Peptides against a protein of PDB entry 3WG5. Designs and how they scored, part 317

Target 1, 218 residues: chain A of PDB entry 3WG5
Amino acid sequence: LAKNIVYVAQIKGQITSYTYDQFDRYITIAEQDNAEAIIIELDTPGGRADAMMNIVQRIQQSKIPVIIYVYPPGASAASAGTYIALGSHLIAMAPGTSIGACRPILGYSQNGSIIEAPPKITNYFIAYIKSLAQESGRNATIAEEFITKDLSLTPEEALKYGVIEVVARDINELLKKSNGMKTKIPVNGRYVTLNFTNVEVRYLAPSFKDKLISYITD
Target 2, 218 residues: chain A of PDB entry 3WG5 as posed
Amino acid sequence: LAKNIVYVAQIKGQITSYTYDQFDRYITIAEQDNAEAIIIELDTPGGRADAMMNIVQRIQQSKIPVIIYVYPPGASAASAGTYIALGSHLIAMAPGTSIGACRPILGYSQNGSIIEAPPAITNYFIAYIKSLAQESGRNATIAEEFITKDLSLTPEEALKYGVIEVVARDINELLKKSNGMKTKIPVNGRYVTLNFTNVEVRYLAPSFKDKLISYITD

## One batch from the design tools (peptide; made by RFdiffusion4, then SolubleMPNN)

Design b2_p30_3_s4 (from b2_p30_3, 14 letters changed)
Fold by OpenDDE base, seed 4:
Structure b2_p30_3_s4 (fold): chain B 218 residues (1-218), chain C 218 residues (1-218), chain A 30 residues (1-30)
Amino acid sequence: as target 1 above (218 residues)
Amino acid sequence: as target 1 above (218 residues)
Amino acid sequence: SAPKNAKPTKKTDGIEIEALGYYKGHPAPS
């Protein structure tokens, strides 16, 4: 039986293999405790495609709902963060956050200019992001435009266009608004109705390693 | 006028954005001192495609020859390391090292299985690695096979097949064997004949940041 | 006095395709 527990963890910075380890650790802790859900407070400028795909897969394999919450104000789910969000059971955004800008790039040249991804790669990620959107019943056209136009959306726009499910100022408002919502993708093969009635919120602290990596990567 | 100085620096571990910073720092120091060349002792299992491409570009923009030396024995220039090597002015390997295994993967699933790259990505990296090989006058067929067959080569095989230029046990043997060789790619638009007669070898230490990152990523 | 407040240009890190190579070291989920 699920405990009336919701975990909250923060993931900030570039999406890397270490970010995958953070997601895996956080979700695993919440799974072990039979939590009702885990909320990941996400603030990312983007990062690695491989790490992103692994994170998406880890979310999809979760035994509990994984909610991506773009938080705090000023945060973004940019690039890789958008894919992660689209692969999750629910997306929420705080006011003053953003989502999108998903153009695959090969990196930055020494002069700081973007090294463009070849069309073949771009087309792959278009297909991938559209798949994530379609599987989650989210706006696949906008998902494509996150790449083709490098589109970025406000929370209000993202909600309006059916990219996200909730705009919330804080965790309490998120829990209130998402209570009774169905997950946008299955949890263990079934769509779950979220039950945030009388939940205990448990915050997961970053590990020492997480803090050290973040300090060095910032 | 170039000083009779050769820099040597070690780059070990995964190819990341931090690895790019290491390459950039090391090459910049050697450029500032008007070194005859820099030797990068490389030991990598692979890593990020973006970081790899940036490193390749940084090497190609170097004002001095950049020699990739797969060292020590037991080291590899695997995956991303092979691309970096193929993008460099000279490749050397120590006995008991390896090069190749360049199949692009999207990552590892939770169960540790490889997430295969789609054919479109694979084909892009085939084209890219072949370009690097062709530009450097190295074996483009083997470069393709590093992907298509996930081929790995010994130093002796890599030399035989025209993938690398030198097999050397140590820095002294490397300098001796590469003396009088032309760079496989231009330095500032010109192919350079390496002059390692009466050179001072200067070792670059990793920064405190480099050490800390390596410790955390290992 | 050089203007201090150069906001770090948020490099919107595009999806960096990490595609290359056998990363043996990802710990298998326990």
Scores: peptide ipSAE 0.036, ipTM 0.559, DockQ to the pose 0.217; fails the geometry check
Fold by OpenDDE base, seed 2:
Structure b2_p30_3_s4 (fold): chain B 218 residues (1-218), chain C 218 residues (1-218), chain A 30 residues (1-30)
Amino acid sequence: as target 1 above (218 residues)
Amino acid sequence: as target 1 above (218 residues)
Amino acid sequence: SAPKNAKPTKKTDGIEIEALGYYKGHPAPS
């Protein structure tokens, strides 16, 4: 029986236009091979709003389920990472990770102080994050509080509040726990039931360009 | 008689946090050598708002005059480049260059369409660009129209409307025409009269990091 | 009671709104 393929790729660091290119490349590879899903191991402190919105749109246009996995322990889906997760087909978190802190900012001043976003920008992102939560059947009240209260949650809290779907220590536990779950958003207009029975896990490596960008942005 | 030193450096491409680092490095070198001024040959299609605001602040904190020179012919100070220019001590443009098109956007959709900024963001940047123009004694009405009408100007128009101070074909003509001009904003709290009599021009090269970033962002 | 074990949120880089889009290709006004 032909094994179902599940791709796994890592995305680490700030969310930028280059991170969009990484998501696009990884999802495209998995789409071309008709994978059962792709798991993105996400560890991000946040980043750019435009890149984030493009990544969300790319995920929502995916021909296969895209699972955001906040991994390894100590990782975060902070700020832009939370929006990306909320825009995905399934969210998993490892123990000792975090999600939230979604307050939009204009940037940092030279003294390192946050330049606060004007209220209209904040309200725009409140509406946007709530829409992502509502469309995915996740807790829109908590999604709003990720901005208004700068809230961050543990995996256990995020699961309890219905922000995420799975807490898993590793890829094997993730596959086991998510087997038979429906995607929280449609894939090609249909909610897909994940089938992780008899799967082959394939790891995607960063491109040379991805490694070079990571080295420069670190 | 010890020659006055004028530094010249090139900044090309998108305005990012790396562009801030370039401005900071170049201005710091010129400050350390007690240069009469630094000329930044600017060619940019625009970029990030946060990086732009940080660059403007870095210019305004400079111990020496920072001259933005839109150069070579065919270059532009588009979007973020216009804000940077308006925040500087003197603006020059070469024939065949442009300035303006300052409408803030949230980014580009996957289909290449502009994601329009909410009216409050637009209004924030209108207030900001007008403040830069007013503080520098430049045309604040035209500065607003760079956003509200997405206006772009030729060097001759920009000079005529009092947006810029000099039209010059090259560095030698720029030095000749700007000699004896006062800075449009203070240097260390004082308006400085530029003295380009008996100057030595020193060119600053991009760092290896600057070249690498340019290669990756192109 | 505020949940105690909120590890110091590492400087979460807030969602940086790039409010100034790349105007690719406004031709120089002829």
Scores: peptide ipSAE 0.040, ipTM 0.501, DockQ to the pose 0.527; fails the geometry check
Fold by OpenDDE base, seed 5:
Structure b2_p30_3_s4 (fold): chain B 218 residues (1-218), chain C 218 residues (1-218), chain A 30 residues (1-30)
Amino acid sequence: as target 1 above (218 residues)
Amino acid sequence: as target 1 above (218 residues)
Amino acid sequence: SAPKNAKPTKKTDGIEIEALGYYKGHPAPS
């Protein structure tokens, strides 16, 4: 029986235009090979709103399921990472990770204090994050609270509240637990039932450019 | 007579968090040497709103006058560059440069189309750019039109409309024309009269990190 | 009941609104 391929790639650090290029490259490789899914191991403190929105759009245009996995333990899908997760076909988290803290900021002052976004911007992102949650059948009230209360959740809390679909310690547990789940958003206009019963896991390495950018942005 | 020092540094490319670090480094060097001013030769297509706001704040907190010079011919202070210029102590432009095109965008779609900012964001940046113009005694109506009409101006138009203070072909002409001008915003709480009668021009080189980032972001 | 103990997590980098367009390639007006 031909093994279904599942790709695994890592995206770590700030969400930027370069992070979009990473998502695009990784998803494109997996699409070309007609993979059953791609798992993106995500560890991000946040980043750019534009890059985030482009990444969400790229995920939604994917020909294959894109699974966001907040991994390893100690990682976060903070701010932009939460939006990306909410825009994806499935969210998983490892124990000891976090999701949320989505308050839009204009940036950091010289003293390192947050420059708060004006209410107009905050309200835009509230509407946007609620839309992502609603479209994916996830908890839109909690999605709003990620902004209004700057809420952060554990994997167990996020699962309990219907923000995420899976808590998994590793890729093998993720594949096992997500097997037979439907994607939370459509793939090519249809909700896909994930089949991880006979899979080959392929790890995608970062490009030389990806490594260089990561080294400079860290 | 001890020569007054004027530093000249170049900032080229997209406005990012790394661009903030460049501004901070360059201004800090000039502050430490008690320079008469620093001239930042700016050539930017735009960039991040947060980085832009931080750069504006860094300029406004400068212990010395910060002159934005749109240079060389063919350069622009587009989008974020316009805000930075409007937040500075003096704006100069070389012939054949441009300023403006400040419409806030959320980013670019996958097809390269602009994702328009919601009216709420647009209105915030209208208020912000008008504030910068008003605080600096520059044309706030044109500043608004940089957003609402996506207006771009030549140096001659920008001078005519009171957006900028100087049109200059080179550093020597800039120093000559700006000599005796008052800063458009305060330095250490006071408007400074620029004295370029007996100056030593010192060029600041980009750091190795600055060169590497520029090479990767281009 | 919303879990009470959402510790004020560290300075998460808020969504940096790059509300300022990279004007890609408008060629400099000739």
Scores: peptide ipSAE 0.040, ipTM 0.532, DockQ to the pose 0.529; fails the geometry check
Fold by OpenDDE base, seed 3:
Structure b2_p30_3_s4 (fold): chain B 218 residues (1-218), chain C 218 residues (1-218), chain A 30 residues (1-30)
Amino acid sequence: as target 1 above (218 residues)
Amino acid sequence: as target 1 above (218 residues)
Amino acid sequence: SAPKNAKPTKKTDGIEIEALGYYKGHPAPS
């Protein structure tokens, strides 16, 4: 019986064009091997809106389920990370993690103060984040409040409000809890039921380029 | 009968990337020797959010229990120190210490006045600190109030409110009181019962680099 | 309804988490 493979890869740090390259590489490897899924361990404070939108598109175009796992404990899917999660086939969070705080900004002033986005940009991202939530059958009201109230949630709150699907301490618990779940968005036009019975977990290491970029951006 | 080792190390000053290196080094040494626990004597006014979050992750990834001990008398686990404590396997405080005052800031103005964090950042850290408290079975309401009310507590108050586990005057009293306690978060996915019966206490000295950086940041 | 072809500006970014408050002295218990 062909062993079902689940890939696991880490994406940490700011969301940039290089983060898109990481997502694309990891998903492509998992697609080529017809994996049951790929789990992306995500820890991000946010980053570029353009890169975020491209990552969401890449996830939605995946031939296999992409599970966003906010991990390890102490990690976050802040800002751009929340959009990425909401655009994914399944969201999991470890205890001690957070999600939300999605208000767009133009950047930081020289004194470190936030330069707020104008209403036009804010309203665009409200519509966008609500669309991601609605499409995935997740809580669109909370998704809007991630912007309008700058809301952030614990894993327990996010699960309770229907923002995420799983709270799990580790990969083994994640696989156990998500086994038999349907993807929240389609894979190749179909909602897929995850089968994590008798799976091989295969870790994907960052490329040399990924490591170098992570080092420069930290 | 193999003597159970408890390591003790000091971390003092502002929380920075160098403080992360100290935590990582100390915990790694204790892990390598399969110590029963490491006690980190912590005295900090706070510091960088990124470094703090990384330290919390490093503690939560520890193969052995990490006990945060706010020590000596007159020390504090202020701001970032509170988050670190809440992310740990056990919190102790010496009499005459304090914990709390966790309101995030963007930095300081040229005149030394605080630049307050926008609601986005504040709400992010509210969710984060509540998550740490909830995960560790500590008082999440008080954890939130460390931000929203800039609350600071005495050891007696912190114990009473279920923020910390132990009040102890010294290492010997800490070991005695914490003996038989379960860790407030898992170690390698399991809650560990501390065994401080017949232990050897081993002090870890700061590296030359640690001493130099402490000198530069003080 | 947001205009169908509205693209976010290339300058729109997510949040970076910069600093936590620190006190020059030990905070007094409240």
Scores: peptide ipSAE 0.028, ipTM 0.260, DockQ to the pose 0.176

Design b2_p30_4_s1 (from b2_p30_4, 13 letters changed)
Fold by OpenDDE base, seed 5:
Structure b2_p30_4_s1 (fold): chain B 218 residues (1-218), chain C 218 residues (1-218), chain A 30 residues (1-30)
Amino acid sequence: as target 1 above (218 residues)
Amino acid sequence: as target 1 above (218 residues)
Amino acid sequence: AVDSSGKGVIEPIELKGNKEKVNAAIEKGK
């Protein structure tokens, strides 16, 4: 029987326009091979809102399920990473990771202090993050609190409160636990039941460009 | 010089799961031919929220710009049509059309009265429609009022208030006025400048299935 | 299933929408 393919790729560091290119490339490769899914191992402290929104759109545009996996232990889907996760077909977290802290800011001052976003921008992102949560059938109240309270959650809390779908220690456990789950958003207009039975896991190596970008943004 | 292709297709009637198939088919054809854009002539009284959301996602997934054109005069992008428009790369309206009236409902009672949606659902769609407006740089306040006040606007009002981008009487005027505009949302992660110089307009005929569905849903 | 109906009344309301370009950074997680 033809093996179902699951791609695994890593995205690490700040969310930028280059991170969009990484998502696009990884998803495109997996789409071309008609993969059952792609798992993006995500570790990000956050980044740019524009890039984040583009990434969310790209995920929503995927012809295959995109699973955001906050991995490894110690990683975070902080800020922009949370939005990306909430925009995805399935969210998983490894033990010892975190999600949340989604308050928009204008940037950092010269002294490293946060420059607060005006209420209009904050309200925009509240509406946006709530939309992502609601569209995916996830906890929109907590999504809002990721902004309004700068809330961060453990995997166990995030699962308990219906923000994420899976807590898994590794790819094998992730595949096992998510097998038979439906995507939280449509893939090509349909909710897909994940089939991780008899799968071949293919790891995508970062391109030279991806490595360079990671080096520059770290 | 190779002609830029612009597709034009019509979607009329209630927004349903079949309407998604129409959008998907039309956009796919235009994508396959690397069209500069597709213009969807939209005339809808509304329809299902699930289908609407899928259509919005499909538009957001387009590899080419999707222009929603409320056409002909007398047509509306009512309810679900407004959401679809707000999720698109560009909105145009013909004179004598309308946009708005986006309040979610559970349906109609046996006597034809509206069954109101619970506040949670209404708030969900408020957040959603605001997100669409904001992501596209359109008037999110009015987008909210399309729900909270059941607001409907003329093309002139919608343009004035920054809900739409173009008022045009026909395809030729639409192409002329939108030439050089940037898409309001990204196409493959990038805002595209529309190039309607030296274009070939290709009309997509409805499939037999499309005709049948229109007949059943009218 | 949630449906939406087209019963809009055109009222002359001058409404200011949020036209702010969101060039916002998102707060880095701790």
Scores: peptide ipSAE 0.020, ipTM 0.187, DockQ to the pose 0.069; fails the geometry check
Fold by OpenDDE base, seed 3:
Structure b2_p30_4_s1 (fold): chain B 218 residues (1-218), chain C 218 residues (1-218), chain A 30 residues (1-30)
Amino acid sequence: as target 1 above (218 residues)
Amino acid sequence: as target 1 above (218 residues)
Amino acid sequence: AVDSSGKGVIEPIELKGNKEKVNAAIEKGK
């Protein structure tokens, strides 16, 4: 029987417009091949809010389920990564990863100090992150606290609080655990039941461009 | 006779991941309405290379022609703006605008000095900008010089050197002059002849999000 | 630009002309 395809791609580092490019490229490849899903192994300390919002929109426009997998152990979906995760069809985390710390800032001053965002901006992102959580049927109160308390959670806590859907040690366990789950947001207007019973895993390599920009931003 | 629609949207300020969001949103709206084209009135001093590359890719993936119009007088498509323009289906400039100054930098130091990009990065962007020019049948030598000499051009010079296609004072003149032109890159694999004979111009307002991020980045 | 990156200012490969690094960063989890 022809195996369904699941793509796995890695996105690591700061969330930038290039990260959007990576998401767009990876999702597009998976869409073109009518993949069952794409799993994005995400490891990010955060990044640009604008890039983040674009990535969320791109994920929401995906023709196939996009699973955010905070991986490997030691990785995080920090700040922008949390927003991206909350905007996706399914969130998984590996043991020893983290999610949260979503307080917006204007940037860093010359001395490396944080330039605080005005309340207007903070309130905007509170509303935004809550909307992502609400739309995905996830914990909107905790989502707000990712900003207001700069809260960070372990995978076990995030699962317990209904922020994420899966804790998995590797891709095989993720596929096993997420098989038969419904996406937390629609794919083309429909909540999709994930089918990972007979899948071929295909790893997408970073493009030369992806490697270069990662090299520049690291 | 049902008028073809041309959308006009404005993108102003630094090229960021939010700028990508703006491009994506505007192009998506125009695609959904099967517009003849979208004209992006662009005024940018430059921005992030990653965002720029994503914007170029988004433009190249557009289902409709995307015309970059450096507008109004006094505006520029500087740095990242030049790359975006070179990646688009047609470039127009208003009198009193500029294009070029494309040298990549790593950023600004705490003292406001430019942190120079290593030769490896500079060479990458030379190859990239040349590819954009070559693919669009534009002047690749001048494109390279936008980096190597930090060259900036007037609309008249840019037209003369084959960097851009149109000099126009306003949208009406742009539509008139570009009517019957072929796109400089394909739309869905086809070079499209622009048809602006009987068009309705629709202006797209910035979204609330667009306004907010512009406010934050200004 | 609101940067949500908790690590240092994305050393954005900036193309010359971007004078204003307004990266709104979402703080990287320390």
Scores: peptide ipSAE 0.033, ipTM 0.248, DockQ to the pose 0.153; fails the geometry check
Fold by OpenDDE base, seed 1:
Structure b2_p30_4_s1 (fold): chain B 218 residues (1-218), chain C 218 residues (1-218), chain A 30 residues (1-30)
Amino acid sequence: as target 1 above (218 residues)
Amino acid sequence: as target 1 above (218 residues)
Amino acid sequence: AVDSSGKGVIEPIELKGNKEKVNAAIEKGK
């Protein structure tokens, strides 16, 4: 029986328009191969809200399950990364990672001080993140607190509070633990039960452009 | 009476050789102005060990107190950032930030998997981070666990465990809370008592090069 | 553009230590 393919790709750094291109490329490849899922190893401090929203939309339009895996240890799904995770079909975190801190800002002043977002923008993102949590059956109260309190959670806390679905040390443990789980949002209108019993793991390498931008952004 | 100057500068992104140049430039400016201190608003996911060690050395050679402020909310002093913080004269964290996750790695494979550091390297950094903690009178056991367990702490935990000295929401609260504190390491061989009673806060802007690299690394 | 405040990703310290300096430092510690 043809092994179900699971793709793994890494997305690291700030969420930008280029990060959208990475998500789109990776998901498209996995879709074309009729993969069982794609695992995105995510390590992001945050980034642009517009890019984030586009990424969330792209994930939600995926023909296959997209698993956000906050990996490796030390990584974060911070700010925009949290939104992306909450917009995904399954969230996993490695031990020693973090999720949260989603307060929107307008940017940094010339002196490096944060320019606070006006209440309208903050409220917009509160509504948005709560929507993502609610749609995925995740903790919407905590999702709000990621903004209102700049809350950050450990994997264990995030699991306990129903923000994420899996704590896993590596891809193998992730596959083992997530096998038989339903996606937290629908894929093509249906909640998919993941089948990782007989899978081939395929790693997607960053494109040269991805490497260059990561190098430029690193 | 001439206001004591406190400089504030932002360092964001990966710790690289360029980050060293930023630290060096900022500290040098503050030294030249005989500042009471420089506050470095640090937000880093980590980076190069060599650059980190050079930064630590530069901080330890500073003629003025260097305060690492993990800021803004959502920021981290992750990995290399933790070492830098532990090598500094005072550590502050904003609510919703994190510190820790210091496990050294050799890098990433082409497939994005982590290449583990050999035990010799890991042990070297364990010894190094413990040394930084011990020299600064901070929790060396927790410092070790930042490596051995990829431990990450909240500001409240870090304060409670004696890893950091201040939790502050902003620069003003930081100045207020740290006023009268002694540096955790000596400045020119002496532990300095910080005087923030009558200070002028001066913000150092990133150089064009800093902006470019941040833009490239963002 | 609204930026989501990137909380510090603990990027794994690519302790890309120059193998030589790390080795030299380890060797000097014997």
Scores: peptide ipSAE 0.044, ipTM 0.217, DockQ to the pose 0.073; fails the geometry check
Fold by OpenDDE base, seed 4:
Structure b2_p30_4_s1 (fold): chain B 218 residues (1-218), chain C 218 residues (1-218), chain A 30 residues (1-30)
Amino acid sequence: as target 1 above (218 residues)
Amino acid sequence: as target 1 above (218 residues)
Amino acid sequence: AVDSSGKGVIEPIELKGNKEKVNAAIEKGK
């Protein structure tokens, strides 16, 4: 039987338009090869709301399951990363990672202080994050509290509260645990049961463009 | 014969992540209905490069032709709008519109002065915009000059120089003139010949979400 | 974040030190 391909790519750093380009490129490659899924190893402190929304939309339009894997240990799906995760087909976290802290801000002042978002913006993102959670059958109350309380959760807490689907130490454990799981959102209008039996794992490296843009945005 | 549907939607203002959401929503609706095309009436002074890149990618991934129509008279596809146009399947402009002025900047200082982009960023966008032009068979020299000379063109100039495909006063003239044209980039890997015979024009209004976000970003 | 020179340049949120206009950044929780 032709081996099902699972792609693995890393997205690290602030969520920017460049991060969108990475998501798009990675997902597109996996789609072209009719992969069983793509796993995005995500480590982000957050970033831009606009880029985040674009990434969520790109994930939702994926022809294949997009698994957000907060990895490696020490990584976070903070802020924008949480939205991205909640917009994905499956969320996994490695032990020692975190998710949450989603309070929107207008930016940082010259003195490095946070410019608080007006209530209208905060409320918008509350509605948005709750929608993502609800659409994926994840805990919308916790999703709201990621904003209202700036809540951050451990993998175990996130799993317990129904925010994520898998705690896994590595890709192999992730594949094992997620095998037979249904996607939390549809792929091409259908909930897909993941089949990670007899898979080939293909790692995608950042393109030169990815490296350059990362260098420019760092 | 079942009428081919052509969607028309307006995107106005700064290019932001919200603009991406609009593009994505509009294109998705048109894709779901197997539209012959979607026409985006674009009026933008520019905006964020990240959002722009995301929009370009979303257009390139469209299952249907995406026509960027710089409309109405007085509108512009300035800066980011030019990139979006160059990344699309067809560019049209109404008389009295403009395209170009693509010089990247890092932002505005507190005094309102432009913070110039370093050469590395400028050169990146030169390469990027040239690539968009080349991929679409449009004038890559002019595309470069949109940055290096901050060049802005009239519809007539843009058409003459092979930057755009159609000058049209309204949607009806656009449909008439673009009927039988091939897309300048592939749709699902194939260049599509536009068929605007016996079409139903469907206008998409901004969602409440779109209106709210526009209100927040205005 | 790079902006293109249109009349409505949204400053990249990530640029240290400038009064960043309304780019909604999602803050990492403390």
Scores: peptide ipSAE 0.025, ipTM 0.247, DockQ to the pose 0.078; fails the geometry check

